# Ledger of designs, part 157: peptides against a protein of PDB entry 4PN1

Target 1, 261 residues: chain A of PDB entry 4PN1
Amino acid sequence: KIEMNFLNKPIVPDTTKVISNFLTHYLITEPVEHVEIEAKLGTLIDLETQNRFEFPVMNETILNPEFNLRTRFESDMTASEHKYLNEFLNQAFRDSQKPGRLPFAYKHTKQVDLFYETEDNSRDKIRVSKNQSDNQVLACVKKRRVADLFLYCPNDAFDIRISISDELPVSMPSGNQQPSLTRLKDRVGYVHQEIKIDLTKTTQNDPVYDTTERHELEVEFGNIADLRDRAQKAKDGMEAPLFRRVQLFMDNVRILRREHS

## One batch from the design tools (peptide; made by RFdiffusion4, then SolubleMPNN)

Design b1_p23_7_s1 (from b1_p23_7, 9 letters changed)
Fold by OpenDDE base, seed 1:
Structure b1_p23_7_s1 (fold): chain B 261 residues (1-261), chain A 23 residues (1-23)
Amino acid sequence: as target 1 above (261 residues)
Amino acid sequence: STPSWLLEPEVKEYFKKLEEEIK
């Protein structure tokens, strides 16, 4: 018989603790009302070299936000990488439909996002999302990025940005306003155990430059109310499996960032 | 320096208790 350790009990990884604290802060301590919590796959770029950042660590590392590492995060991947991830998720979807498994849900959406300047000239733009097929308004929000947490992943194809955002529902812009930016989004969404995985192809038309395409993969907490409840219970010293939910989220992220062309 | 959200004692205590209670 083999025991896990000298206590013969599981322990919670430090990464899970740190991320749990990060989430608890913006769910409970300084709560964001209309919170969106997502992880995006991408690359930490060294601003000096314009190449992927190289840090003297050998595994997944949460970067301390108090340090300016002179980096930027590019939440993009090649079309080839995006295609491979799509195929991978399609297979995962199929496998999950087998008896004894929890099934994925699948949704394919095509929408257009229209960005408008605010009357008060705030930094945050109003985003109107419409269905491409019938032009139905899906959402009208003002999104504010509240906080980011970066994970450097030297052994994997992608680094990770975990973002806390506030998506405030707002009134539609006046009919006289023209959008400053228009983006077409082709999104394939997979949901498993209330964790959302989205593959998005974004096409942006620039009036001056040629059309550009962006390929993104994001993982999002699908049940914020439950997550907030778990965080509150944890903060109050009550039994709550907050760590399990965070671990599930991160394990899904880890699976995805290891996949590459 | 350390971000403020990492220094919340209640969350630290939660994980400590959790690890002690995990079977």
Scores: peptide ipSAE 0.250, ipTM 0.802, DockQ to the pose 0.252
Fold by OpenDDE base, seed 3:
Structure b1_p23_7_s1 (fold): chain B 261 residues (1-261), chain A 23 residues (1-23)
Amino acid sequence: as target 1 above (261 residues)
Amino acid sequence: STPSWLLEPEVKEYFKKLEEEIK
């Protein structure tokens, strides 16, 4: 008989503990009401060198937010990388449809996002999302970034930003108001065990600059209510597998950031 | 310094207990 370790008991990785504490804080301790929790693939850029951040570590490392490392995070990737990830996820989708597996769900959406300035001239803009095909309103929200947690991943193609956001539903802008910015979004969404993986191509027209295309991959918790429940139970000292959900989320992120063309 | 949310003992104690009870 093989045992797990000399105690023959499972242990929780330190990364899982740190992320669980981070999430619990913004789910329970200082709760965000309309919370969105997502991880984006991208690159930590050293502002001094303008190259990828180089830190003296050899594995996935959560950066301490209390330190100013003089970095920026770029969530964009090349079209080639984005295409590769799309093909990878398509294959994963197909494989998951086989007997004995839990299947992916798949959805392709094309939307236009219209951004409006607020009356109080706040930095937060109102985003109206419409379906490109029939112009039906999908959402009208004011999104506020609450917190970020960065993971430096020297052995992988991408670094990771985990973000806590508040998506506040708001009333539609007045009919006489013009959007300050318009974005076209082509999104392919994959859902597996309530973890949502989105590949998004964003096209934006700038009056000064040429049309820009952005390619992003994000991983999001699809069941916030369940996650909040697990976090609350954890805070109360009750047995609840918060770590299992966090581990699942992070393993999916780890799979994706390793893939490259 | 360390973020305040990392210093909260409740989650740490939860994971400690979990590791002790799960076989």
Scores: peptide ipSAE 0.253, ipTM 0.762, DockQ to the pose 0.213; fails the geometry check
Fold by OpenDDE base, seed 2:
Structure b1_p23_7_s1 (fold): chain B 261 residues (1-261), chain A 23 residues (1-23)
Amino acid sequence: as target 1 above (261 residues)
Amino acid sequence: STPSWLLEPEVKEYFKKLEEEIK
């Protein structure tokens, strides 16, 4: 007979505990009303060297937000890497359609985001999202970045930023206002078990600067209500659905950050 | 220092219980 440990009981990974605590705080303790929770693949850059951050650890490590490590996070990848991940996810999509599997859903969207300054000169801009095909308004929100949690992943192609954001629905800007910034987004979205995986090509045109293109991969909790419910149950000391959902999310992230061309 | 959200007693207790309940 084989036992998993000397107690013969499963344990909760410390990484899962930390992330769960982080999420619970912004879901329940200091709740963000219109919360978005996503992980982005990217690179922790050492501000001193401008190279990828090097930390004396050998595996996935959550960085303590209380320490200034003099890093920035670049949520970008090469076109080649982005293409590879797209192909990888396409294959995963196809495989998931087979009998006995839970299928992916797929959606391709093209939208334009228009950013407007607020009348109160607040730091947060109003974002109006429109469908590129028919110019229909999809959303009008003020998005505020509430908190970030960074994972340094020395063994993988990418580091991870988990972000808590507040996407507050707001009224459309006045008709006389001009957007301060315009971004085109070409997004392919995959959904599996309510976890959203988005590959996004963002094009930004600036009259002064050259056109910039960014390639991003995002993993998002697709059912915030369920996640909040799980977090509340956790706060109430109930049986642990939160662990399972966080584990699922992180496993998907781990799969993706290991893939590269 | 440690972030305050990492020290929430209710969450810590939750995981303690979870470890006992997971099969």
Scores: peptide ipSAE 0.092, ipTM 0.505, DockQ to the pose 0.216
Fold by OpenDDE base, seed 4:
Structure b1_p23_7_s1 (fold): chain B 261 residues (1-261), chain A 23 residues (1-23)
Amino acid sequence: as target 1 above (261 residues)
Amino acid sequence: STPSWLLEPEVKEYFKKLEEEIK
């Protein structure tokens, strides 16, 4: 018989605890009403060197947000990397359809995001998302980035940004208002156990600059209500459900950030 | 410094008390 450890009790990884506390803060302690929680794959760039950030650590490390490390996060990847991840996820989807597995759900969407300035000249823009095929309004929100948590992953292809955002539903902009920015999004979405994985190709047309294309992969908690419930339970002393959910989320992220061509 | 959301309740209370004493 093999035991887990010398106490024969589960132990929670420190990373799980830190992330759980981060989430609990913005779910329960200072609750964001319309919260979106996602992890994006990308690269931490050292502003001094313009290369990938280097830190004297040898594994996945959550960076302390209280320290200004003079970094920026680039949530872009190469087209080849994006394609590889798409193929990888397609295979994972196929494998999950086999008997005895929990299946992925798949969705392919094409949308246009229209950004509008607010009347009060707030830093936050109103985003209207429409389906490209029929121009149906999918969402009209004012999205505010509340907090970021960065994971430096020296052994993997990508670093991670976990973001807390507030997606406040707002009224449609006046018909006389013109969008300040438009973005086309081609998104393939995978859902497994209420964890959403999206591969998005974004095209932005700028009248002054050339058309820019971005390739992004994001992992999102698909059931915020459940997550909030788990966080509340954690605050009340029952931490296990939250830890399990965070562990699942992070394991999916870890799988993805290791994959590259 | 350490983010406030990372601190355990006991530590938070300690710092709260400290801040009150400094005021």
Scores: peptide ipSAE 0.099, ipTM 0.494, DockQ to the pose 0.173

Design b1_p23_7_s2 (from b1_p23_7, 9 letters changed)
Fold by OpenDDE base, seed 2:
Structure b1_p23_7_s2 (fold): chain B 261 residues (1-261), chain A 23 residues (1-23)
Amino acid sequence: as target 1 above (261 residues)
Amino acid sequence: SIPSYLLEPEVQEYFKKLEEEIK
């Protein structure tokens, strides 16, 4: 007989605990009402060198937000990297349709996001999202970035930013108000076990600056209600369900951040 | 392979059923 350790009990990785605690804070302790929780693949940039951050660690490491490491996070990737990930996910989608697997769901969405200044000149802008095909309003929200948790991943192609955001539904801006910014989004979405994986190409036109294009990959918790329930259970002393969900989320992230062209 | 304890109960049950069908 083989046992998993000298206690013969499951042990939770510290990374899972740290992330779980981070999520629990914004789900339960200081709850964000309309919370969005996502991980973006990108690069931690050292502000001093303008190169990828280098830290004296050899594996995935959650950076302590209390320490100013003089970094910024770039959530962009190259078109080739984005294409590779798309092909990778397409293959994963196909493989998941086979007998004995849980299938991916797939959706392709093209939308335009219009950003409006608020009347109170707050930092947060109102985002109106419309379907590109018929110009139907999909959403009108005020999105606020609440918190970030950064993972430095020296062995992988990408670093990770886990973000907590508040997406507050708001009324449409006044009809006479003009958008301050317009973005086109071409999004390919994959869903597996309520974990959403989105590949997004964003095009932004600026009258003064050249058109900019960004390529992003996001991994999002697709069932916030379930996650909040799990977090509450964790606060009540039953941590296992939350740890399992966070582990699933992070494993998906880990798979993706290792892939590169 | 994925350790069973890391899987959601529903997923565990799913794979258990699959194994039974394959045998």
Scores: peptide ipSAE 0.007, ipTM 0.367, DockQ to the pose 0.019
Fold by OpenDDE base, seed 3:
Order: structure tokens, then C-alpha cells, then sequence
Structure b1_p23_7_s2 (fold): chain B 261 residues (1-261), chain A 23 residues (1-23)
């Protein structure tokens, strides 16, 4: 007979615990009402060297937010990397349609985001999202970044930023207001077990700078209500359901960050 | 305007089927 360990009980990785606690804080302890929780693939840049951050660790590690490491996170990737990830996800999608598997869902969306300044000149802008095809309003929100958790991944193509955001629904800007910024978004979304994976190509026209194109990959918790329920249970002493969901999320992120062209 | 890699034939077929099921 084979046992898991000398206690013959499962053990939870510390990374899972740290992330779970981070999420629980903003789900339950200081709850964000319209919470969005996503991980972005990108690169931690050392502000001193302008190169990828070098930290004396040999594997995935969560950076302590209490320390200023003089880094910035760049969520952009090359078109080639983005294409590779898209092809990878397309194959994963196809494979998941086979009998005995849980299938991916797929959605392609094209939208234009219009950003408006607030009356109080707050840093947070109002974002109006419209469908590119018929110009119908999809959403009008004020997004506030609440917290970030950074994972340095020295062995992988990308580092990770997990972000907590508040997407506050707000009224449409007055008809006399002009947008300060417009972005075109082309997004392909893959959903598996309520984890959403989005590949987004963003085109932005800047009056001063040339047209910029960004390529992003995001992994998002698709069922916040369930996640909040799990977090509440964790606060009540039953941590296993939350740990399992966080583990699933992180495993998907880990798969993706290893892929590169 | 849409990158070619976003338009895989198998994915297109999947969406077509979904649209047909919803109609």
C-alpha cells in the first residue's frame, strides 16, 4: 500500500495559502463590492536596469508588497508570443471537446472603450464600452485598482500580476463630454471550469505617440459568487474548497506562463 | 483587422454550431 506521506494526509502548498489569504481579504474581510480578480502575464522590470527583474530565487515566488523593490510590471507581450498562446489555447480547446473531457467555451468579442475624465478630476476614468459592430453600449464603469500581488517566475516566460479591482457601475457621461482616450479591443475568451482566459489585442491612437498595439493574456475567476462563498467558508475554518479553487486557477496560470514561441 | 490566428477553423465551426443551437 502506498501513502501520500508519513501522515497519509494531503498538504497544501504555501503559495496556495498566501494567495487564498490575499483573496479572502478582499472578498470577505474588506469586501470589494464589484470585485474583479485576474492574473495577467507579463514581465517584472527592474527600474534601475530596465531589464527583467533579477531576484535570488530559483522558482515561482510571491513578492512581499511591503517592500519596494523598484520594479514595474509590463503586461504587454510580443505579437509572436500572443499568437503562440492563441494557437496553444485553440489546440487545448479542440482537445477539450473530445468525449470524457470538460469542454472549453469560446467567445470572440470586439469592442471600443471610451475613457472619460471625471468631474472631480479623479485619477479613475469612466470607461464606456461599446460593441464595435453596432455601437451599442455594453458597459459604463469606473474601475479602481484595489490591490496587486506579484509572482516572480524565473523559470518561465512570464511573471504574474494578480489584481483585485472594483468595477463600479456609473452613469453615462454627459453628451457634451468628449472622450480623452479611445481603445479598440479584440478579445478571444476561453472558459474552462469557470476560469476565463482572455487574449486581448488592444489598439490605441495617441495624439502624441504613434498608434500603439498591446497584446495581453489574462486569467480571471469567472464565478465570483462561488469564490466568495469558498472564501467565507475558509474564514469559518473550512479552507479546502478555497484552496482547491485557487490551485485550479494557479495551475492554469502556470501552464500558460510556460508557453512561449 | 482581425489577426489570422484568432480565426481558427475549428473555433469558427464551434461558434457556428452554438449560434445555430441558440436560434
Amino acid sequence: as target 1 above (261 residues)
Amino acid sequence: SIPSYLLEPEVQEYFKKLEEEIK
Scores: peptide ipSAE 0.020, ipTM 0.379, DockQ to the pose 0.011; fails the geometry check
Fold by OpenDDE base, seed 4:
Order: sequence, then structure tokens, then C-alpha cells
Structure b1_p23_7_s2 (fold): chain B 261 residues (1-261), chain A 23 residues (1-23)
Amino acid sequence: as target 1 above (261 residues)
Amino acid sequence: SIPSYLLEPEVQEYFKKLEEEIK
């Protein structure tokens, strides 16, 4: 017989605890009302060298936000990398349809995002999202980035940014207002156990900088109500449900960030 | 590199500050 350890009890990885605490803060302690929690794959860039950030660690490391490391996060990837991930997820989808597995759900969405300045000239823009096919309004929100947590992953193809955002529903802008920015989004979405994995191709036309294309992969908690409930239970002394959900989320992220063409 | 207009305004301001500190 083999035991887990000398106590024969589960041990929670430190990374799971740190992330769980981070999430609990913005779910419960200082709650964001319309919270979105997502992880994006990308690259931490050292502003001094303009190369990938280098830190004296040998594995996945959560960077301390108290330190200004003079970095930026680039959530873009090459078209080749994006295509590889798409093929990888398609295969994972197919495999999950087999007997004995929990199946992926799949959705392909094409939308247009229109950004409007607010009347009070606030920093946050109003985003109106519409379906490309029928021009129906999907959402009208004012999105604010609340917090970021960065994971440096020296052994993997990508680093990770976990972001907390507030998506406040707002009224549609007046009919006389023109959008300051328009973006086309082609998104393929995979959902497994209420974890959303989205591959998004964004196209933006700029009169000065020509047409730009961005390729992103994001992993999102698909059930915020459940996550908030788990976080509340954690605050009340029962941490296991939250840790399990965070572990599931991070394992999916870890699988994806290791994949490259 | 990602064009600045693809970033949220608050993120743009953050990076601007960082770049000013490096220059």
C-alpha cells in the first residue's frame, strides 16, 4: 500500500493557496459586483531589455505585486502558436466525447466590439458588443481592470496573467455618439467543467497603424456564483471546495501554457 | 510588440509611468 505522505493527508500547493487568497479578496473581502476572472497566456517582457523577463527562479512563480519589476505583459501570440492551440483543443474536445469522459461544449462566436467615450470623460470606456451576423446587442458594459496577478513560467511557452475585472452593465450610448474604436472578434470557445477556454482572433482597423491582428488564449471561471460561494465557505473555515476549483483551473492553464508548435 | 491602443487606458498609463522611470 502507498500513502500520499507521512500524514496520509492531502497537501495544498502553495500556489493554490496564494491564488485562492487573491481571488477571495475580490470575491468576498472587497467584493467586485460584476466580476470577471480570467487567465491569459502571454509573455512577461522586461522593459529594460525588451526580452522575456528573467527572474532567478526555476519554475512557476507568482510575482509579488508589491515590487515594480518594470515589466509589461504581452497577451499576443503568433498565428502559428494560436493555430497549434486550436488544433490541440479540437483534439481534446474529440477525446472528451468518448465514453467515460466529461464532454467539452463548443461554441464559435463572431462579434463586433464598439468602444465609446463616457460623457464624464472617465478613463473607462463603454463597450457595446454585437453579433456580426445580425447586429444584435450582446452586451453593453463599462469594464474596469481591478487587479492582476502574474505568473512567471520559465519552463513553459507562455507566462500567465490572472486578471480581476469589473464589468458594470450600463445603458447604451446616445445615438449621436460615434465609437472611438471598433474591434472584430472571432472566438472559438471550449467549456469543460464550467471552465471556459477561448481562442480569440481580434482584428482592428486603424487609419494610422493599418490593420492589426491579435491572437489570444484565455481561461475563465465560467461559474462566478459558485466560485463566490466557495470563497465564502473558505472565509468561514472550509477551504477545500475553493482549493479544488482553483486547482482545476490552474491545471487547465498549466496544460495549455506548455503547448507550442 | 502590442500597440498601445489595444490596451485598456489604465494599463497604458501604468506602462507609460514605467517607461518614464527607465528613461
Scores: peptide ipSAE 0.000, ipTM 0.234, DockQ to the pose 0.032
Fold by OpenDDE base, seed 1:
Structure b1_p23_7_s2 (fold): chain B 261 residues (1-261), chain A 23 residues (1-23)
Amino acid sequence: as target 1 above (261 residues)
Amino acid sequence: SIPSYLLEPEVQEYFKKLEEEIK
């Protein structure tokens, strides 16, 4: 007979606890009303060298936000890396359709994001999202970045940014107002156990500069209500459900950041 | 190996079945 440890009881990794506490803060303690929680694959860049940040650790490490490390996060990858991940996810999708597995859902969307300045000249712009095909309005929101948690991953192709955002629904801008920025998004979305994985190609037209293209991979909690419920239970002393959900989320992130062409 | 106790019940059951089949 094998036991888990000398207590024969479950033990939760510290990473899971730290992330769970971070989420609980913005779900329960200081709750964000229209919260979006996502992880992006990218690179921590040292502002001094403009190269990938180097930290004296050997594994996945949550960076302490209290320290100014003079870094920026670039949520971008090459087209080839993006294509590789797309094929990887397509295979995962196919495998999940087999008997005995929980299936992925798949959706391909093309949308246009129009950004408008606010009347109060706030840095937070109003974003109107429309379908590219029929111009149907999908959403009109004012998005505010609330908090970030950065994971330095020296053994993987990508570092991770976990972001808390507030997506406040707002009224449509006046018909006479022109957008300050327009972005085209081509997105393929995969959903497994209410965790959303999106591959997005973003095209931005600049009137002065050439068209810029970005390739992003995002992992998002697809059921915020459930997550909030789990976080509340954690505050009430039952942490296991939250830890399980965070572990699932992070394991998906870990799988993806290890993949490279 | 993934610690079974950190998985959702549905996932735990799935991996349990896999382990039984290998065995």
Scores: peptide ipSAE 0.007, ipTM 0.312, DockQ to the pose 0.023

Design b1_p23_7_s3 (from b1_p23_7, 10 letters changed)
Fold by OpenDDE base, seed 1:
Structure b1_p23_7_s3 (fold): chain B 261 residues (1-261), chain A 23 residues (1-23)
Amino acid sequence: as target 1 above (261 residues)
Amino acid sequence: SVPEYLLEPDVIDYFKKLEEEIK
């Protein structure tokens, strides 16, 4: 017989604790009402070199937001990488349908996002999302980016940005108002244990500039109410449920960022 | 739905679009 350690009890990785504390802050301490919590795969870019950032660490590292590292995050990948991840997730979906496994759910959606200026000229634009097929309104929100947590992952194909956003439902813009920006989204979505994994191809048309495309992969907490409950329990001294949920989320992220074409 | 090419035309279209972008 072997034991896990000299206490024979599981130990929580420091990364899990740091992320859990970050989430707890915006779920409980300073709660965001319509919170969205997602991780995006991308690249930390050094503003000086315009190449991937290089930091003197050898593994996954949460960057301290109090330090200006002169970086930007590019939430994009190549079409080839995006296709590979789609194939990978399709296989994961198929495997999960086998007896004894928890199955994935799958959905393909095509939508158009229309961005409108606000009456108060706020930096946060109103986003109207519509189905491309029938032009039905799916949502009308004003999204505010509240906070970001960046993970530098030198051993993997991608770095990670965990984002806290507030998606406030708002009234539709006036009929005479024109959108300042239009984006087409082709999204393939997977859900496993209430963790959402989305592959999104975004097309943006500009009358002055060439059409641009972006390929993104995002992982999102699908059950915010449950996560908030876990965070509250953590604040009350029972941290295990939150740690387990964050660990699950991060393990899924880690699987994905290690896969590449 | 099932992400299978035989049963999911949308997936087929998606991959076709992606392949066109690969240079």
Scores: peptide ipSAE 0.026, ipTM 0.474, DockQ to the pose 0.013
Fold by OpenDDE base, seed 3:
Structure b1_p23_7_s3 (fold): chain B 261 residues (1-261), chain A 23 residues (1-23)
Amino acid sequence: as target 1 above (261 residues)
Amino acid sequence: SVPEYLLEPDVIDYFKKLEEEIK
């Protein structure tokens, strides 16, 4: 007979604890009302070298936000990488439809995002999202980035930014206002066990610059109410449910960041 | 411009077809 360790009990990785605490803070301690929690795949860039950040670690490492490492995060990838991930997820979708598996759900959406300046000239813009096909309004929000947690992943194709955002529903801009920016978004979404994985291609026309395309992959917690409940339980001393959910989320992220063309 | 590469899984059509056949 074998045991998993000398206590014969599971142990939670430190990474899971750190992320769980980070989430708990913005779910419970200083709660964000309309919270969005997502991880984006990208690259930590060293501002001094303009190359990928190099840090003296050998595996996935959460960077301490108390230190200024003179980095920026680029949440973009090449078209070929994006295509590869799309194909990878399509295969994962197919495999999950087999008997005995939990199936993926899939949705393809095309929308136009119109950005408007606020009356108070605040940094946060109002985003009106419309369906590309019929121009029906899907949402009107003011999104505020609350906090970020960066993971440096030297062994993988991508680094990770976990972001806490507040998406505040707001009234539509007045009819006399013109958008300051327009973006076309083509998004394919995959949902598995309430974890949402989105591949998004964004096209932006700039009158001064050439048309730019951005290719993003994001992983989002699809059930915030459940996550908040788990976080509350964690604050009350029962951490296991939260740890399990965070572990699931991070394992999905880890799978994706290893894939490359 | 960059070619369109956001593809839908073919299995979606398969299952839709299957459901229609069962109904």
Scores: peptide ipSAE 0.028, ipTM 0.498, DockQ to the pose 0.011
Fold by OpenDDE base, seed 2:
Structure b1_p23_7_s3 (fold): chain B 261 residues (1-261), chain A 23 residues (1-23)
Amino acid sequence: as target 1 above (261 residues)
Amino acid sequence: SVPEYLLEPDVIDYFKKLEEEIK
């Protein structure tokens, strides 16, 4: 007979615990009311070299935010990488439609985001999102970045930024106000077990600068209410449900960051 | 300009093939 370990009990990886604690803080301890929790694939850049940073570690490592590591995170990837991930996810979608599997759902969305300055001239801008096809308003929010957690992944194509954001619904800007910035978003979204995986091509037109295009992949918790419930249970001493959900999320992230063209 | 490459899965084609395999 084979056992899991000398206790013959499941053990939770330290990475799962650290991330779970991070999420619990912003779900329960200092709760963000309209929380968005996502992981973006990208690259930790060394500010000195402008190349990918090299940490003295050999595997996935959560970076301590207390240290000034002289890095920035670039969530942009190449069009080739983005296309490869699209093809990969399309195949995953098809495979999931087979009997015995839990199916993916998907949606293709094209929207325009209009950014407006606030009356108080705060750092946070109001974002109005509209559907490109019919110009219908999809959302009007003030998004605030609350916290980030960075994972250095030396063995994979991408590093990871897990972000906590607050998306506060707000009223539409006054009709006489002009947007300070506009962005076009072409997004293909995949959903599996309430985990959202989005491939987004963003085009930004600047009157002064050249048009910029970004290619991003993000993984998001699609059921925040469930996650909050799990986090509360964890605070109450039952950690397993939260650990399982975080493990699922991270496994999906790990699958994606290993893929490359 | 970069051509559009974000594509949805071809669900119709996939299920047609699947149905043919089941026959």
Scores: peptide ipSAE 0.089, ipTM 0.563, DockQ to the pose 0.011
Fold by OpenDDE base, seed 5:
Structure b1_p23_7_s3 (fold): chain B 261 residues (1-261), chain A 23 residues (1-23)
Amino acid sequence: as target 1 above (261 residues)
Amino acid sequence: SVPEYLLEPDVIDYFKKLEEEIK
């Protein structure tokens, strides 16, 4: 007989615990009402060198947010990398349709995001999202970034930012207001076991920034209610359900960040 | 409008190809 360890009990990776605690804080302890939890693939950039930061670690490492590491996170990738991931996910989608597998769901959306300044001149802008095909309003929200957790991944193509955001539904801006910024988004979304993976190509005409096109990959918890329930159970002493969901989420993230063209 | 760039999974063509390879 083979046992898992000398206790013959499952053990949870430390990364899973740290992330679970991070999520629990903003789900339960200081709850964000309209919480969005997503991981973005990108690069931790050293502000001094403007290159990818080289942390003195050899594997996936959660960075302590209490430290000023003098880094920024670039949630972008090359067109070739984005294309590769698109092809990779398409193949994963196809494979998941086979008997004995849980199938991916797929959605292709082309939308325009219109950003409006608030009357109080707050840093947070109102975002109106419309479907490009029929101009149907998909959402009108004020998104606030609440917290970030960064993972440095020295062995992979990408680093990871896990973000907690509050997407507060708000009323439409007044008809006389003009958008301060317009973004066109071409997005394909893959959903597997309530984990949403989005590939987004964003086109933006910004007079300040030379970059007119961005390529992003996001992994999002698709069932926040379930996640919140799991987090509550964790607070009540039953951590396993939360750990399992976080592990699933992170494994999907890990698969994606390892892929490159 | 944003030009078509992102590829959609072609399930039909994929399985059709598989079936052709098996025959």
Scores: peptide ipSAE 0.087, ipTM 0.572, DockQ to the pose 0.012

